# Ledger of designs, part 9: peptides against a protein of PDB entry 4DOW

Target 1, 157 residues: chain A of PDB entry 4DOW
Amino acid sequence: TFSWVGRPLPNRKQFQQMYREICMKINDGSEIHIKVGQFVLIQGEDNKKPYVAKLIELFQNGAEVPPKKCARVQWFVRFLEIPVSKRHLLGRSPPAQEIFWYDCSDWDNKINVETIIGPVQVVALAPEEVIPVDQKSEETLFVKLSWNKKDFAPLPP

## One batch from the design tools (peptide; aimed at target 1 I111)

Design b1_p11_8_s1 (made by RFdiffusion4, then SolubleMPNN; from b1_p11_8, 6 letters changed)
Fold by OpenDDE base, seed 2:
Structure b1_p11_8_s1 (fold): chain B 157 residues (1-157), chain A 11 residues (1-11)
Amino acid sequence: as target 1 above (157 residues)
Amino acid sequence: MAPDMEKLKNG
């Protein structure tokens, strides 16, 4: 169950009510609050790892009937989501915790909030920094580079 | 140089 937290933000867009925060109620009755700017896991296809995204906007889409709770996101991509023919461009075998900033607009960046599994920690690193692979950091994802379907590039500081 | 985490989160 998802519900808005707080009052709608000032917005110019007709049929869209903007929010800063959403509450996700899970099965045990506990609540998780997720805000714009946080990173989340999005439900993937069957037998696939969840997608990773940063929340850019939270909004109720009144153009739909019934209205839908939606989010606009910045996608990340896992190494195994990159086409096999392009993976060699990285020049190394990344740890499982590494993700890449998806620098393309061909993916729909609008999602239904019901596809959100939960929050995830994402840490940006310089290319020379080593990704911790111990159990203490197992749940943390790391990003060093962007991927634009053609090549990898350093993230801007 | 490490990326700015604040920019990553809020930029």
Scores: peptide ipSAE 0.032, ipTM 0.720, DockQ to the pose 0.034
OpenDDE base, seeds 1, 3, 4, 5: peptide ipSAE 0.031, 0.032, 0.031, 0.032; ipTM 0.720, 0.723, 0.719, 0.724

Design b1_p11_8_s2 (made by RFdiffusion4, then SolubleMPNN; from b1_p11_8, 5 letters changed)
Fold by OpenDDE base, seed 3:
Structure b1_p11_8_s2 (fold): chain B 157 residues (1-157), chain A 11 residues (1-11)
Amino acid sequence: as target 1 above (157 residues)
Amino acid sequence: MPPDMEKLKNG
């Protein structure tokens, strides 16, 4: 279950109440707090790994009946989410821990918070930096580049 | 240089 933490933030959107933090109550009864700006795993489709996203907004959508707890996100993409015909553009075989900043607006960036699996650590690296693999940080994801459906590009410093 | 993590997280 999900519940808002704190009071709604001031905003001018008629049907939306914005929040800075949400509380997830997980299966063992413990609670996880997630804030705007943090990175999360989002439930994937059948036989797909979870999506990776950065939380941009947390809001209750009062335009829906009943109101829904939602988030607006910045998407990342896994290498295997990139079309096979374009993967060669990377020029290397990336480790499984590498993700890419999705620099497109064609993918709906509104989600239901119920699709959030949990937080995940994302670390930005320079292109020349080596991604640690099979180490203590094997659950950490790393981003070096953006993907805009046409090509890869370095992230700005 | 690597991207600014603060910018990535909070930007």
Scores: peptide ipSAE 0.030, ipTM 0.710, DockQ to the pose 0.034
OpenDDE base, seeds 1, 2, 4, 5: peptide ipSAE 0.028, 0.028, 0.027, 0.028; ipTM 0.682, 0.717, 0.711, 0.716

Design b1_p11_8_s3 (made by RFdiffusion4, then SolubleMPNN; from b1_p11_8, 5 letters changed)
Fold by OpenDDE base, seed 4:
Structure b1_p11_8_s3 (fold): chain B 157 residues (1-157), chain A 11 residues (1-11)
Amino acid sequence: as target 1 above (157 residues)
Amino acid sequence: MAPDMEKLKSG
């Protein structure tokens, strides 16, 4: 179950109400609050790991019947989501915790909030920084590069 | 130099 937190933000879109924060209620009745700017895991297909995304907008789409709670996201891509024929372009074997900023517009960046599994920690690193793979940091994902379907590129500072 | 985490979140 998802519900909006706080009052809608001022906006000029007639049928869209924008929010800063959403609450997801999990099975045990506890609540998790997620805000714009945070990173989340999105439900993937069967036998695939969840997608990773940054929330850039939270909004209720009143143009739909019934209205739907939606989000706009910036996608990340896991290494194994990259076509096999292009993985060599990275020039190294990345750790499982590494993800890449998806720098393309071909993916729909609108999602239904019901596909959100939960929050996840994402940390940006310089190329020379080593990704820690200790037990405490196993759930943390790290990003160093972008992927634009053609090549990898460094993230701007 | 690492990318700015705040920029990453707010972008």
Scores: peptide ipSAE 0.032, ipTM 0.728, DockQ to the pose 0.035
OpenDDE base, seeds 1, 2, 3, 5: peptide ipSAE 0.032, 0.031, 0.019, 0.031; ipTM 0.721, 0.725, 0.563, 0.724

## One batch from the design tools (peptide; aimed at target 1 Q43 E45)

Design b1_p12_1 (made by RFdiffusion4)
Pose (drawn by RFdiffusion4):
Structure b1_p12_1 (pose): chain A 157 residues (1-157), chain P 12 residues (1-12)
Amino acid sequence: as target 1 above (157 residues)
Amino acid sequence: ARDEIIENRKKP
C-alpha cells in the first residue's frame, strides 16, 4: 500500500496534487521511498517481465473519483517489446539486463501507483561500455540506446 | 488500471 510523503509540490495542474516522493509498504513489513526521477518495475501481464519506467511525476489525481495516486512515466521498452522485424537494426544481441529508452509519444504515460512492483536501478552506459556481467547477480538494468519505433538511436538529453 | 496499461502497450 502507498502513502504520500509530506507536502505536495507547488501546484501545477488543476485537480492534481504533485509529490516528489511516495512511500511504499511491503509485506516484509518495511517502508520504501520511491522518488520522481527513480525507476520502477510496473506490473504487466502475468506471463511477461515487468515494464520499466522512469518516474517523471507523482500525483494525486482529483479528476478520478474516488481519487487515485498516479504517476507519469517515461517508458522504457525491453528488447522483446521491439517488433521482431526491427530487432536486427540493433546489430547485436542485447543482454536481458539491457533496456531501451522509448522515444515516442504514442503510448500513454499515466499509471496507477498500485501497478508499481517496486523500485529498480537503471543505469545509463556509453555505447562502448560493457554491461556487467559483474556479480551481485545484478538486479540493475542498463540503458545505452533509445528506440523510436523506427531505429535505435542515442539517449536524448 | 493494469488492463489499460496492457492494452495501451499493445498498440503498434

Design b1_p12_1_s1 (made by RFdiffusion4, then SolubleMPNN; from b1_p12_1, 5 letters changed)
Fold by OpenDDE base, seed 4:
Structure b1_p12_1_s1 (fold): chain B 157 residues (1-157), chain A 12 residues (1-12)
Amino acid sequence: as target 1 above (157 residues)
Amino acid sequence: SQQELIENRSKP
């Protein structure tokens, strides 16, 4: 169950109400609050790891009946989401915790909040910084590079 | 839905 936290933010879109924060209630009755600017895990395909994204906007889409709770996101990709023929362009074997900023516009960046599994920590690192490897790869993820379907590059400013 | 998400990340 997802519920808005706080008052709607000012905006000019007729059928959209924007919010800063959403509350997800989990099975044990506890609540997790997620804010714009935080990172989340999103339900992936069957037998695939969850997707990773940064929340850019949270909004109620009143153009739909019934209204839908939605988010706009910046996508990240896992190494295994990179085409097999292009993985060699990285020039190294990345640790499981490494993800890449997706620098393309060919994907829809609108999601339904019901696909959010929960929050995750994402830390940006310089290329020379070492990723600390641990048994729980989903506790903290790390990003050094972007991927634009052609090559890897330094992170966007 | 999961299906909608898959479609959103599908190549054109």
Scores: peptide ipSAE 0.054, ipTM 0.703, DockQ to the pose 0.679
OpenDDE base, seeds 1, 2, 3, 5: peptide ipSAE 0.050, 0.053, 0.053, 0.051; ipTM 0.696, 0.701, 0.700, 0.695

Design b1_p12_1_s2 (made by RFdiffusion4, then SolubleMPNN; from b1_p12_1, 5 letters changed)
Fold by OpenDDE base, seed 2:
Structure b1_p12_1_s2 (fold): chain B 157 residues (1-157), chain A 12 residues (1-12)
Amino acid sequence: as target 1 above (157 residues)
Amino acid sequence: SREKLIEDRKKP
């Protein structure tokens, strides 16, 4: 169950109400609050790793009947989401915790909030920084580079 | 496949 937190933000869009925060109520009755600017895991297909995204906007789309709770996101990609033929361009075997900023506009960046699994921590690192892979950080994802479907490029912190 | 999922996310 998803519900808006707070009042709608000022907005010029006729059929949209924008929000800063949404509340996700999970099975045990506990609540998780997710805000614009945070990173989230988004439901993938069965037995597949969730997608990773940064929340850019939270909005209710009143143009739909019934209105839908939506988000606009910046996509990240996991290494295994990159075509096999292009993976060699990285020049290394990344750890499982590494993700890449998707630097293309060809993807739909609108999602239904119902596809959000929960928040995730994403840390930007300089290219020379080591990705820590230990028990304490196993749930943390790290980003150093962008991917634009052609090549990898540095992504400054 | 993962690649198929990526394609499904493309804009029309």
Scores: peptide ipSAE 0.024, ipTM 0.595, DockQ to the pose 0.347
OpenDDE base, seeds 1, 3, 4, 5: peptide ipSAE 0.022, 0.021, 0.020, 0.020; ipTM 0.596, 0.589, 0.584, 0.599; seed 4 fails the geometry check

Design b1_p12_1_s3 (made by RFdiffusion4, then SolubleMPNN; from b1_p12_1 with A1S D3E I5L)
Fold by OpenDDE base, seed 5:
Structure b1_p12_1_s3 (fold): chain B 157 residues (1-157), chain A 12 residues (1-12)
Amino acid sequence: as target 1 above (157 residues)
Amino acid sequence: SREELIENRKKP
C-alpha cells in the first residue's frame, strides 16, 4: 500500500498533483518513507534482479481513471543488463555492486509506484576511487560511469 | 502484473 505524505506541492501540472514523499506500507505492517531524490529498487522481470532508479518526481496522475500514483525516474543499469557484445567496452570486470547511469531516452521514465520494492543506497565515485566490498557496504551500489548504449562515459554533471 | 513490470522500461 502506498500513500502520499504531506500536501501537494505548489505549481502543479495539469491533471497532476506532485508530492515530495510517499509512504510504502510493507506486509509486516512497517512503513518506509521514500522521497524525491532517493534511489529505489524497482521490480524487475521474472527471474531478473530489481531495476535501480533515482526518483525525480512523485505525482498522482489524474489523467488516468482511477488516478494512479506514479513516479518519474532516472534509470540505472546493471552490468549484466548491458548486451554481451558491448560489455568489453568497459575494459574491466566490474564488481557486482557497480551500476551505470543510463544516458538514453528510449525508455519510459514514468513508473507506477507499486513497482517500487524499496530504497537502496547509491554512491557516486570518481574513477580512481575503489569500490568497497566489506559487509557494511554490501548493500550499497556504486556508480562511476554512464552508459548510452554505445559506450561508457564519465558521469554527467 | 507482468505487463506492468515491463512497462517501466517500455519505449515511449
Scores: peptide ipSAE 0.048, ipTM 0.690, DockQ to the pose 0.457
OpenDDE base, seeds 1, 2, 3, 4: peptide ipSAE 0.041, 0.046, 0.028, 0.045; ipTM 0.684, 0.697, 0.637, 0.685; seeds 2, 3 fail the geometry check

Design b1_p12_1_s4 (made by RFdiffusion4, then SolubleMPNN; from b1_p12_1, 6 letters changed)
Fold by OpenDDE base, seed 3:
Structure b1_p12_1_s4 (fold): chain B 157 residues (1-157), chain A 12 residues (1-12)
Amino acid sequence: as target 1 above (157 residues)
Amino acid sequence: DREKLIENRSLP
């Protein structure tokens, strides 16, 4: 289950109440608090790895019946989510921990919070920095580049 | 700043 933490933020948007934090209760009864600005794993399609996103906004959508707890996100993309015909543009075989900033607006950036699996750590790196593949932090994801459906580009410093 | 970008940027 998901519940809002704190009071709604000042907002003039009709039918929306914005929040800075949400609490998710896990099966064992434990609670995880997730805030705007954190990175999360989002449920993927069947037999697919979870999507990766940064939370930009948390809001309750009162236009829905019943009202829905939603989030606006910045998407990342995994290498295997990129079309096979364009993967060669990277010029290398990335480690499994590498993700890419999705620099397109064609994807809906609104999600239901129920699709959030949990938090994940994302670290930005310079192009010359090595991704620590063999370290105990196998759950940490790393981003060096953006992907705009046409090519890869370095993230600005 | 890559860290700042990751922290502050959103989808256009």
Scores: peptide ipSAE 0.044, ipTM 0.700, DockQ to the pose 0.039; fails the geometry check
OpenDDE base, seeds 1, 2, 4, 5: peptide ipSAE 0.043, 0.043, 0.041, 0.039; ipTM 0.695, 0.697, 0.697, 0.699; seeds 1, 2, 4, 5 fail the geometry check

Design b1_p12_2 (made by RFdiffusion4)
Pose (drawn by RFdiffusion4):
Structure b1_p12_2 (pose): chain A 157 residues (1-157), chain P 12 residues (1-12)
Amino acid sequence: as target 1 above (157 residues)
Amino acid sequence: SAREELIESRKE
C-alpha cells in the first residue's frame, strides 16, 4: 500500500496534487521511498517481465473519483517489446539486463501507483561500455540506446 | 482495472 510523503509540490495542474516522493509498504513490513526520477518495475501481464519506467511525476489525481495516486512515466522497452522485424537493426544480441529508452509519444504515460512492483536501479552506459556481468547477480538494468519505433538511436538529453 | 487498461494501451 502507498502513502504520500509530506507536502505536495507547488501546484501545476488543476485537480492534481504533485509529490516528489511516495512511500511504499511491503509485506516484509518495511517502508520504501520511491522518488520522481527513480525507476520502477510496473506489473504487466502475468506471463511477462515487468515494464520498466522512469518516474517523471507522482500525483494525486482529483479528476478520478474516488481519487487515485498516479504516476507519469518515461517508458523504457525491453528487447522483446521491439518488433521482431526490427531487432536486427541493433546489430547485436542485447543481454536481458539491457533495456531501451522509448522515444515515442504514442503510448500513454499515466499509471496507477498500485501497478508499481517496486524500485529498480537503471543505469545509463556509453555505447562502448560493457554491461556487468559483474556479480551481485545484478538486479540492475542498463540503458545505452533509445528506440523510436524506427531505429535505435542515442539517449536523448 | 488500472492494470488491464495499461496492458490494453501498450497493445495499441

Design b1_p12_2_s1 (made by RFdiffusion4, then SolubleMPNN; from b1_p12_2 with E8A S9N E12K)
Fold by OpenDDE base, seed 5:
Structure b1_p12_2_s1 (fold): chain B 157 residues (1-157), chain A 12 residues (1-12)
Amino acid sequence: as target 1 above (157 residues)
Amino acid sequence: SAREELIANRKK
């Protein structure tokens, strides 16, 4: 169950109400608050690992009947989501915790909040920094590069 | 931007 937290933010869109925060109530009755700017895991297809995204906007789409709770996101991509024929372009075998900033517009960046599994920690690193792989950081994802379906590129400093 | 915010949160 998802519910808005706080009052709608002022905006100029006729059929959209924007919010800063949403409350996710999970099965055990506990609540998780997720804010714009945080990173989330989104339900994947079948047995695939969840997608990773950063929340850019939270909004209710009043143009739909009934109104839908939605989010606009910045996508990340896992290495194994990249086509096999393109993986060699990285020039190395990345750790499982590495993800890439998806720098393409071909993916719809609007989602239903109901597809959100929960929050996740994403940390940006410089190219020379080592990705820590230990028990304490196994749930943390790291990003060094972007992927635009053609090549990998360093994130600007 | 979202990208700038991500970069600002780099692990030091």
Scores: peptide ipSAE 0.051, ipTM 0.713, DockQ to the pose 0.029
OpenDDE base, seeds 1, 2, 3, 4: peptide ipSAE 0.050, 0.044, 0.043, 0.042; ipTM 0.710, 0.703, 0.689, 0.691

Design b1_p12_2_s2 (made by RFdiffusion4, then SolubleMPNN; from b1_p12_2, 4 letters changed)
Fold by OpenDDE base, seed 4:
Structure b1_p12_2_s2 (fold): chain B 157 residues (1-157), chain A 12 residues (1-12)
Amino acid sequence: as target 1 above (157 residues)
Amino acid sequence: SDREKLIENRKK
């Protein structure tokens, strides 16, 4: 179950109400608050790992019937989501915790909030920095590069 | 880190 936290933000979009925060109620009755700017895991396809995204906007879409709680996101991509024929372009075998900034506009960046599994920690690193893989960091994902369906590129300084 | 801040501040 998802519910808005706080008052809607001022905006002039006729059929949209914008928010900064949403509450996710979990099975045990506990609540997790997720804010714009945080990173989340999104339900993937069958037998696929969850997708990773950064929340850019939270809004209720009143143009739909019934109105839906939605989010706009910046996508990240896992190495195994990249086509097999292109993986060699990385020039190395990445650790399981590495993800890539998806630098394309071809993916729909609007999601239904009910597809959110939960929050996740994403840390940006310089190319020369080592990704830690100890037990304490197993839940953390790391990003060094972007992927634009053609090649990998360093993140801007 | 500076890169962390970039990721946090960048929007698509």
Scores: peptide ipSAE 0.040, ipTM 0.689, DockQ to the pose 0.031
OpenDDE base, seeds 1, 2, 3, 5: peptide ipSAE 0.033, 0.036, 0.028, 0.022; ipTM 0.664, 0.686, 0.604, 0.616; seeds 2, 5 fail the geometry check

Design b1_p12_2_s3 (made by RFdiffusion4, then SolubleMPNN; from b1_p12_2, 6 letters changed)
Fold by OpenDDE base, seed 3:
Structure b1_p12_2_s3 (fold): chain B 157 residues (1-157), chain A 12 residues (1-12)
Amino acid sequence: as target 1 above (157 residues)
Amino acid sequence: SDRDKLIENFKK
């Protein structure tokens, strides 16, 4: 289950109440607090790795019946989500921990918070920095570049 | 989200 933490933020958007934080209660009864600006794993297609996203907004959508707890996200893509015919443009074989900033507006960036699996650590690196691949950093993802459906580019600021 | 549907067009 998901519940809002704190008071709604001031906003001028119709039919929306915005929040900074949401509480996710998992099966064992423990609670995980997730804030705007954090990175999360989102349920994807069956038998596929979860999607990776950065939370931009948390809001309750009053336009829906019943009202839905939603999030607006910045998408990332895993290397295997990139078209096979375009993967060669990277010019290297990336480690499994590397993800890419999705630099397109063609994807809906609104999600239901129920699709959030949990938080994940994402670290931005310069292109020349080495991605550490060891047991300690196994669950940490790293981003160096963006993907705009045509080519890879330096990470946007 | 539409991402689930749109990504199918960009796997080839």
Scores: peptide ipSAE 0.054, ipTM 0.699, DockQ to the pose 0.205
OpenDDE base, seeds 1, 2, 4, 5: peptide ipSAE 0.051, 0.050, 0.051, 0.051; ipTM 0.691, 0.693, 0.690, 0.692; seed 5 fails the geometry check

Design b1_p12_2_s4 (made by RFdiffusion4, then SolubleMPNN; from b1_p12_2, 4 letters changed)
Fold by OpenDDE base, seed 2:
Formats: structure tokens, sequence, C-alpha cells
Structure b1_p12_2_s4 (fold): chain B 157 residues (1-157), chain A 12 residues (1-12)
């Protein structure tokens, strides 16, 4: 169950109400609050790892009947989501925790909040920084590069 | 924060 937290933000979009924060109620009755700017795991396809995304907007789409709780996201891509034929372009074998900023506009960046599994920690690193691979930080994801379907590129310094 | 780091990096 998802519910808005706080009052809608001022905006000029006719059929949309924007919010800063959403509350996700999970099975045990506990609540997780997720805010714009946080990173989340999005439900993937069967037998696939969840997608990773940064929340850019939280909004209710009043143009739909009934209104739907939605989010706009910046996608990240896991290494294994990159076509096999192009993985060599990275020039190294990344740890499982590494993700890449998806630098393309071909993916729909609107999601239903119901697809959100939960928050995840994403840490941006400089190219020379080592990704820690230990049990304690196993849940943390790291990003150094972008992927634009053609090549990898360093994030700006 | 991690969020700020990422945002800052992409703005450059």
Amino acid sequence: as target 1 above (157 residues)
Amino acid sequence: SDREKLIERRKL
C-alpha cells in the first residue's frame, strides 16, 4: 500500500499533483518513507533482478481513471542488463554491486509506484575509487560510469 | 550524501 506524505507541491500541470514523499506500507505493517531523490529498486521481470532507479518526481496522475500514483525516474542499468556483445567495452569485469547511469531517453521514465520494491543505497564513485566488496556493503550499489547503449563514459569529475 | 554526490557529478 502506497500513500502520499504531506501536501501536494505547487505545480502547473493540469492533471498532476506532485509530492515530496510517499509512504510504503509493507507486510509486517511497518512503513517505509521514500522521497524524491532517493534510489529505489523496481520490480523486474520474472527471474530478473530488480531495476535500479533514482526518483525524480512523485506525482498522482489525475488524467487516469482512477488516478494513479506515479514516479518519474532516472534509470540505472546493471552490467548484466547490458548486451553481451557490448560488455567488453567496459574493459574490466565489474563487481556485482556496480551499476551504470543510463544515458538514453529511449526508456520510459514513468513508473507506477506499486512497482517499487524498496529503497536502495547508491554511491557515486570516482573512476579510480575502489568498489568495496564485503558482506556489510553487499546491498550498496556503486556507480562510476554512464552507459548510452554505445559505450561507457566517465561521470563528470 | 550519496544523492548529492551523484547530482553534483552529473551537473559538471
Scores: peptide ipSAE 0.016, ipTM 0.591, DockQ to the pose 0.031
OpenDDE base, seeds 1, 3, 4, 5: peptide ipSAE 0.033, 0.021, 0.016, 0.012; ipTM 0.704, 0.602, 0.588, 0.554; seeds 1, 3 fail the geometry check

Design b1_p12_3 (made by RFdiffusion4)
Pose (drawn by RFdiffusion4):
Structure b1_p12_3 (pose): chain A 157 residues (1-157), chain P 12 residues (1-12)
Amino acid sequence: as target 1 above (157 residues)
Amino acid sequence: KTPTEIMEELLE
């Protein structure tokens, strides 16, 4: 379950209250803070890996009744979310830990916070950097490129 | 389906 942490950010949008941070309680019993700018795993279909997204806004949406806690995200896509016909354009076999900045506005970016599984560490690498492949049997995901429905391209600014 | 459509269905 989720709760807001502290006061809302200075108001921007009508009927919405924005927050820098959200508190998530687990059945391990503890509390975890997830902040705007951090990444989350978002529950998708049961037979697939979670979506990955960067939190760009956290908000209480008064336009829904009853009101809900929501997030706007920047999507990432997994390699399997790229059309099979386009995968060769990468020119290599990406590891499972590599993900792609999704640079397109066609998919909506608003989610209910209850779809959040939890935070995930996502790291930007230069194209020539190698993914560890280190130890921790890492839960970290790495991003080198964006995908725009047409081609792989550099990470945006 | 889009991710948001799927998430909405799961919340139903």

Design b1_p12_3_s1 (made by RFdiffusion4, then SolubleMPNN; from b1_p12_3, 5 letters changed)
Fold by OpenDDE base, seed 5:
Structure b1_p12_3_s1 (fold): chain B 157 residues (1-157), chain A 12 residues (1-12)
Amino acid sequence: as target 1 above (157 residues)
Amino acid sequence: MSPVEIQEKLLE
């Protein structure tokens, strides 16, 4: 289950209540708090790795009936999510831990919070920085570049 | 908890 943490933030958007933090309660009774600005794993398609996203907004959408707990996200893509015909544009074989900032507007950036699997660590690196591939960092994802469906580019600021 | 651990707990 998901519950809002704290009071709604001041906002001018109609039919929306914005929040800074949400609590995800797991079956064993433990709780995970997720805040705006953190990275999360989103439930993907069957037999596929989860999507990666950065939480931009947390809000309850009162325009829906019943109201839904939602989030706006910045999407990231895994290398294997990029069309095979375009993967060569990277010019290298990325490690499994590398993801890319999705710089397109064709994906809906609104999600239901119920699709959140949990938090994940994403670290931005400069192009010259080496992605660690040891056991200690296996749970960490790294981003160096963006992908706009046409080419790879340096990360947006 | 790791993402894997979280997912496993959610599936319990």
Scores: peptide ipSAE 0.031, ipTM 0.680, DockQ to the pose 0.054
OpenDDE base, seeds 1, 2, 3, 4: peptide ipSAE 0.019, 0.028, 0.020, 0.030; ipTM 0.590, 0.668, 0.604, 0.675

Design b1_p12_3_s2 (made by RFdiffusion4, then SolubleMPNN; from b1_p12_3, 4 letters changed)
Fold by OpenDDE base, seed 2:
Structure b1_p12_3_s2 (fold): chain B 157 residues (1-157), chain A 12 residues (1-12)
Amino acid sequence: as target 1 above (157 residues)
Amino acid sequence: KSPVEIQEELLK
């Protein structure tokens, strides 16, 4: 169950109410608050691992019947989501914790909030920084580069 | 387990 937290933010979109925060009630009855700017796991397709995304906007789309709680996201991709024929372009074998900024416009960046599994920690690193691979960091994902379906590039500023 | 899988389990 998802519910808005706080008052709607000012915006000019006729049928949209924007929010900064949403509350997710999980199975044990506890609540998780997720804010714009945080990273989340998004439910994947059947037999697929969850997607990783950064929340850009939270909004209720009143143009739909019934109204939908939605989010706009910046997508990230895992190494295994990159085509096999292109993986060699990285020039190294990335650790399992590494993800890549998806720098393409071919993916719809609007999601239903019901697809959100929960928050995830994502840390941006410089190329020379070492990704820690210890038990304490197993829950953290790291990003150094972007992927635009053609090549890897430095992380956008 | 991958970090994604670990976090998914923790959030359920």
Scores: peptide ipSAE 0.025, ipTM 0.639, DockQ to the pose 0.055
OpenDDE base, seeds 1, 3, 4, 5: peptide ipSAE 0.023, 0.025, 0.024, 0.020; ipTM 0.631, 0.639, 0.629, 0.565

Design b1_p12_3_s3 (made by RFdiffusion4, then SolubleMPNN; from b1_p12_3, 6 letters changed)
Fold by OpenDDE base, seed 2:
Structure b1_p12_3_s3 (fold): chain B 157 residues (1-157), chain A 12 residues (1-12)
Amino acid sequence: as target 1 above (157 residues)
Amino acid sequence: MSPVEIQEKLLS
């Protein structure tokens, strides 16, 4: 179950009410609050790893009937989501914890909040920084580069 | 925990 936290933020979009925070109630009855700017795991396809995204906007889409709780996100991609024929462009074998900033507009960046599994930690690193592989950092994902379906590049400023 | 393990924990 998802519910808005706080009052709507000021905006000019006719049929959208924007929010800073949403509350996710999980199975054990506890609540997780997720805010704009945080990273989340999004439900993937059957038997596939969840997608990774950064929350850019949280909004209720009043243009739909009934209104839907939505989010606008910045997508990230896992190495295994990149076509096999292009993976060599990275020039190295990335650790499992590495993800890439998806720098394309071909993916719809609007999601239903019900697809959110939960929060995840994503840390941006410089190219020369080493990705920790210890148990304590296993839950953390790391991003060094962007992927635009053609090549890898430094992260956007 | 891996992202998959996190998912399982959150959905448990």
Scores: peptide ipSAE 0.025, ipTM 0.676, DockQ to the pose 0.056
OpenDDE base, seeds 1, 3, 4, 5: peptide ipSAE 0.019, 0.023, 0.016, 0.030; ipTM 0.606, 0.653, 0.486, 0.712; seeds 1, 5 fail the geometry check

Design b1_p12_3_s4 (made by RFdiffusion4, then SolubleMPNN; from b1_p12_3, 6 letters changed)
Fold by OpenDDE base, seed 4:
Structure b1_p12_3_s4 (fold): chain B 157 residues (1-157), chain A 12 residues (1-12)
Amino acid sequence: as target 1 above (157 residues)
Amino acid sequence: MSPVEIQKKLLE
């Protein structure tokens, strides 16, 4: 279950209430708080690994019946989500921990918060920095580049 | 196992 934390933020959008933080209650009764600006795993399709996204906005959509808890996100993609015909453009075999900033607007960036699996750590690195692949860093994802469906590029400023 | 899968398992 998901519940808003705190009072709605000021906004001028009709039928929308914006929030800074949401609480995710998991099966064992424990609670995980997730804030705007944090990275999350989003449930993928049946035979797909979870998606990675950065939370940009948390809001309740009052135009829906019943009102729906939603989020706007910045998408990231894994290497295996990139078309096979384009993967060679990277020029290297990335470690499993590397993800890419999705620099396109063709994906719907609105999600239902119920699709959030949980938070994940994402660290931005310079291209020359080495991604640690040791056992201690297995839970952390790293991003060096963006992907715009045509080529890889340095991360947006 | 990918970091994504590891994190998923830890949160489930």
Scores: peptide ipSAE 0.031, ipTM 0.638, DockQ to the pose 0.056
OpenDDE base, seeds 1, 2, 3, 5: peptide ipSAE 0.022, 0.022, 0.021, 0.027; ipTM 0.581, 0.628, 0.605, 0.684; seed 1 fails the geometry check

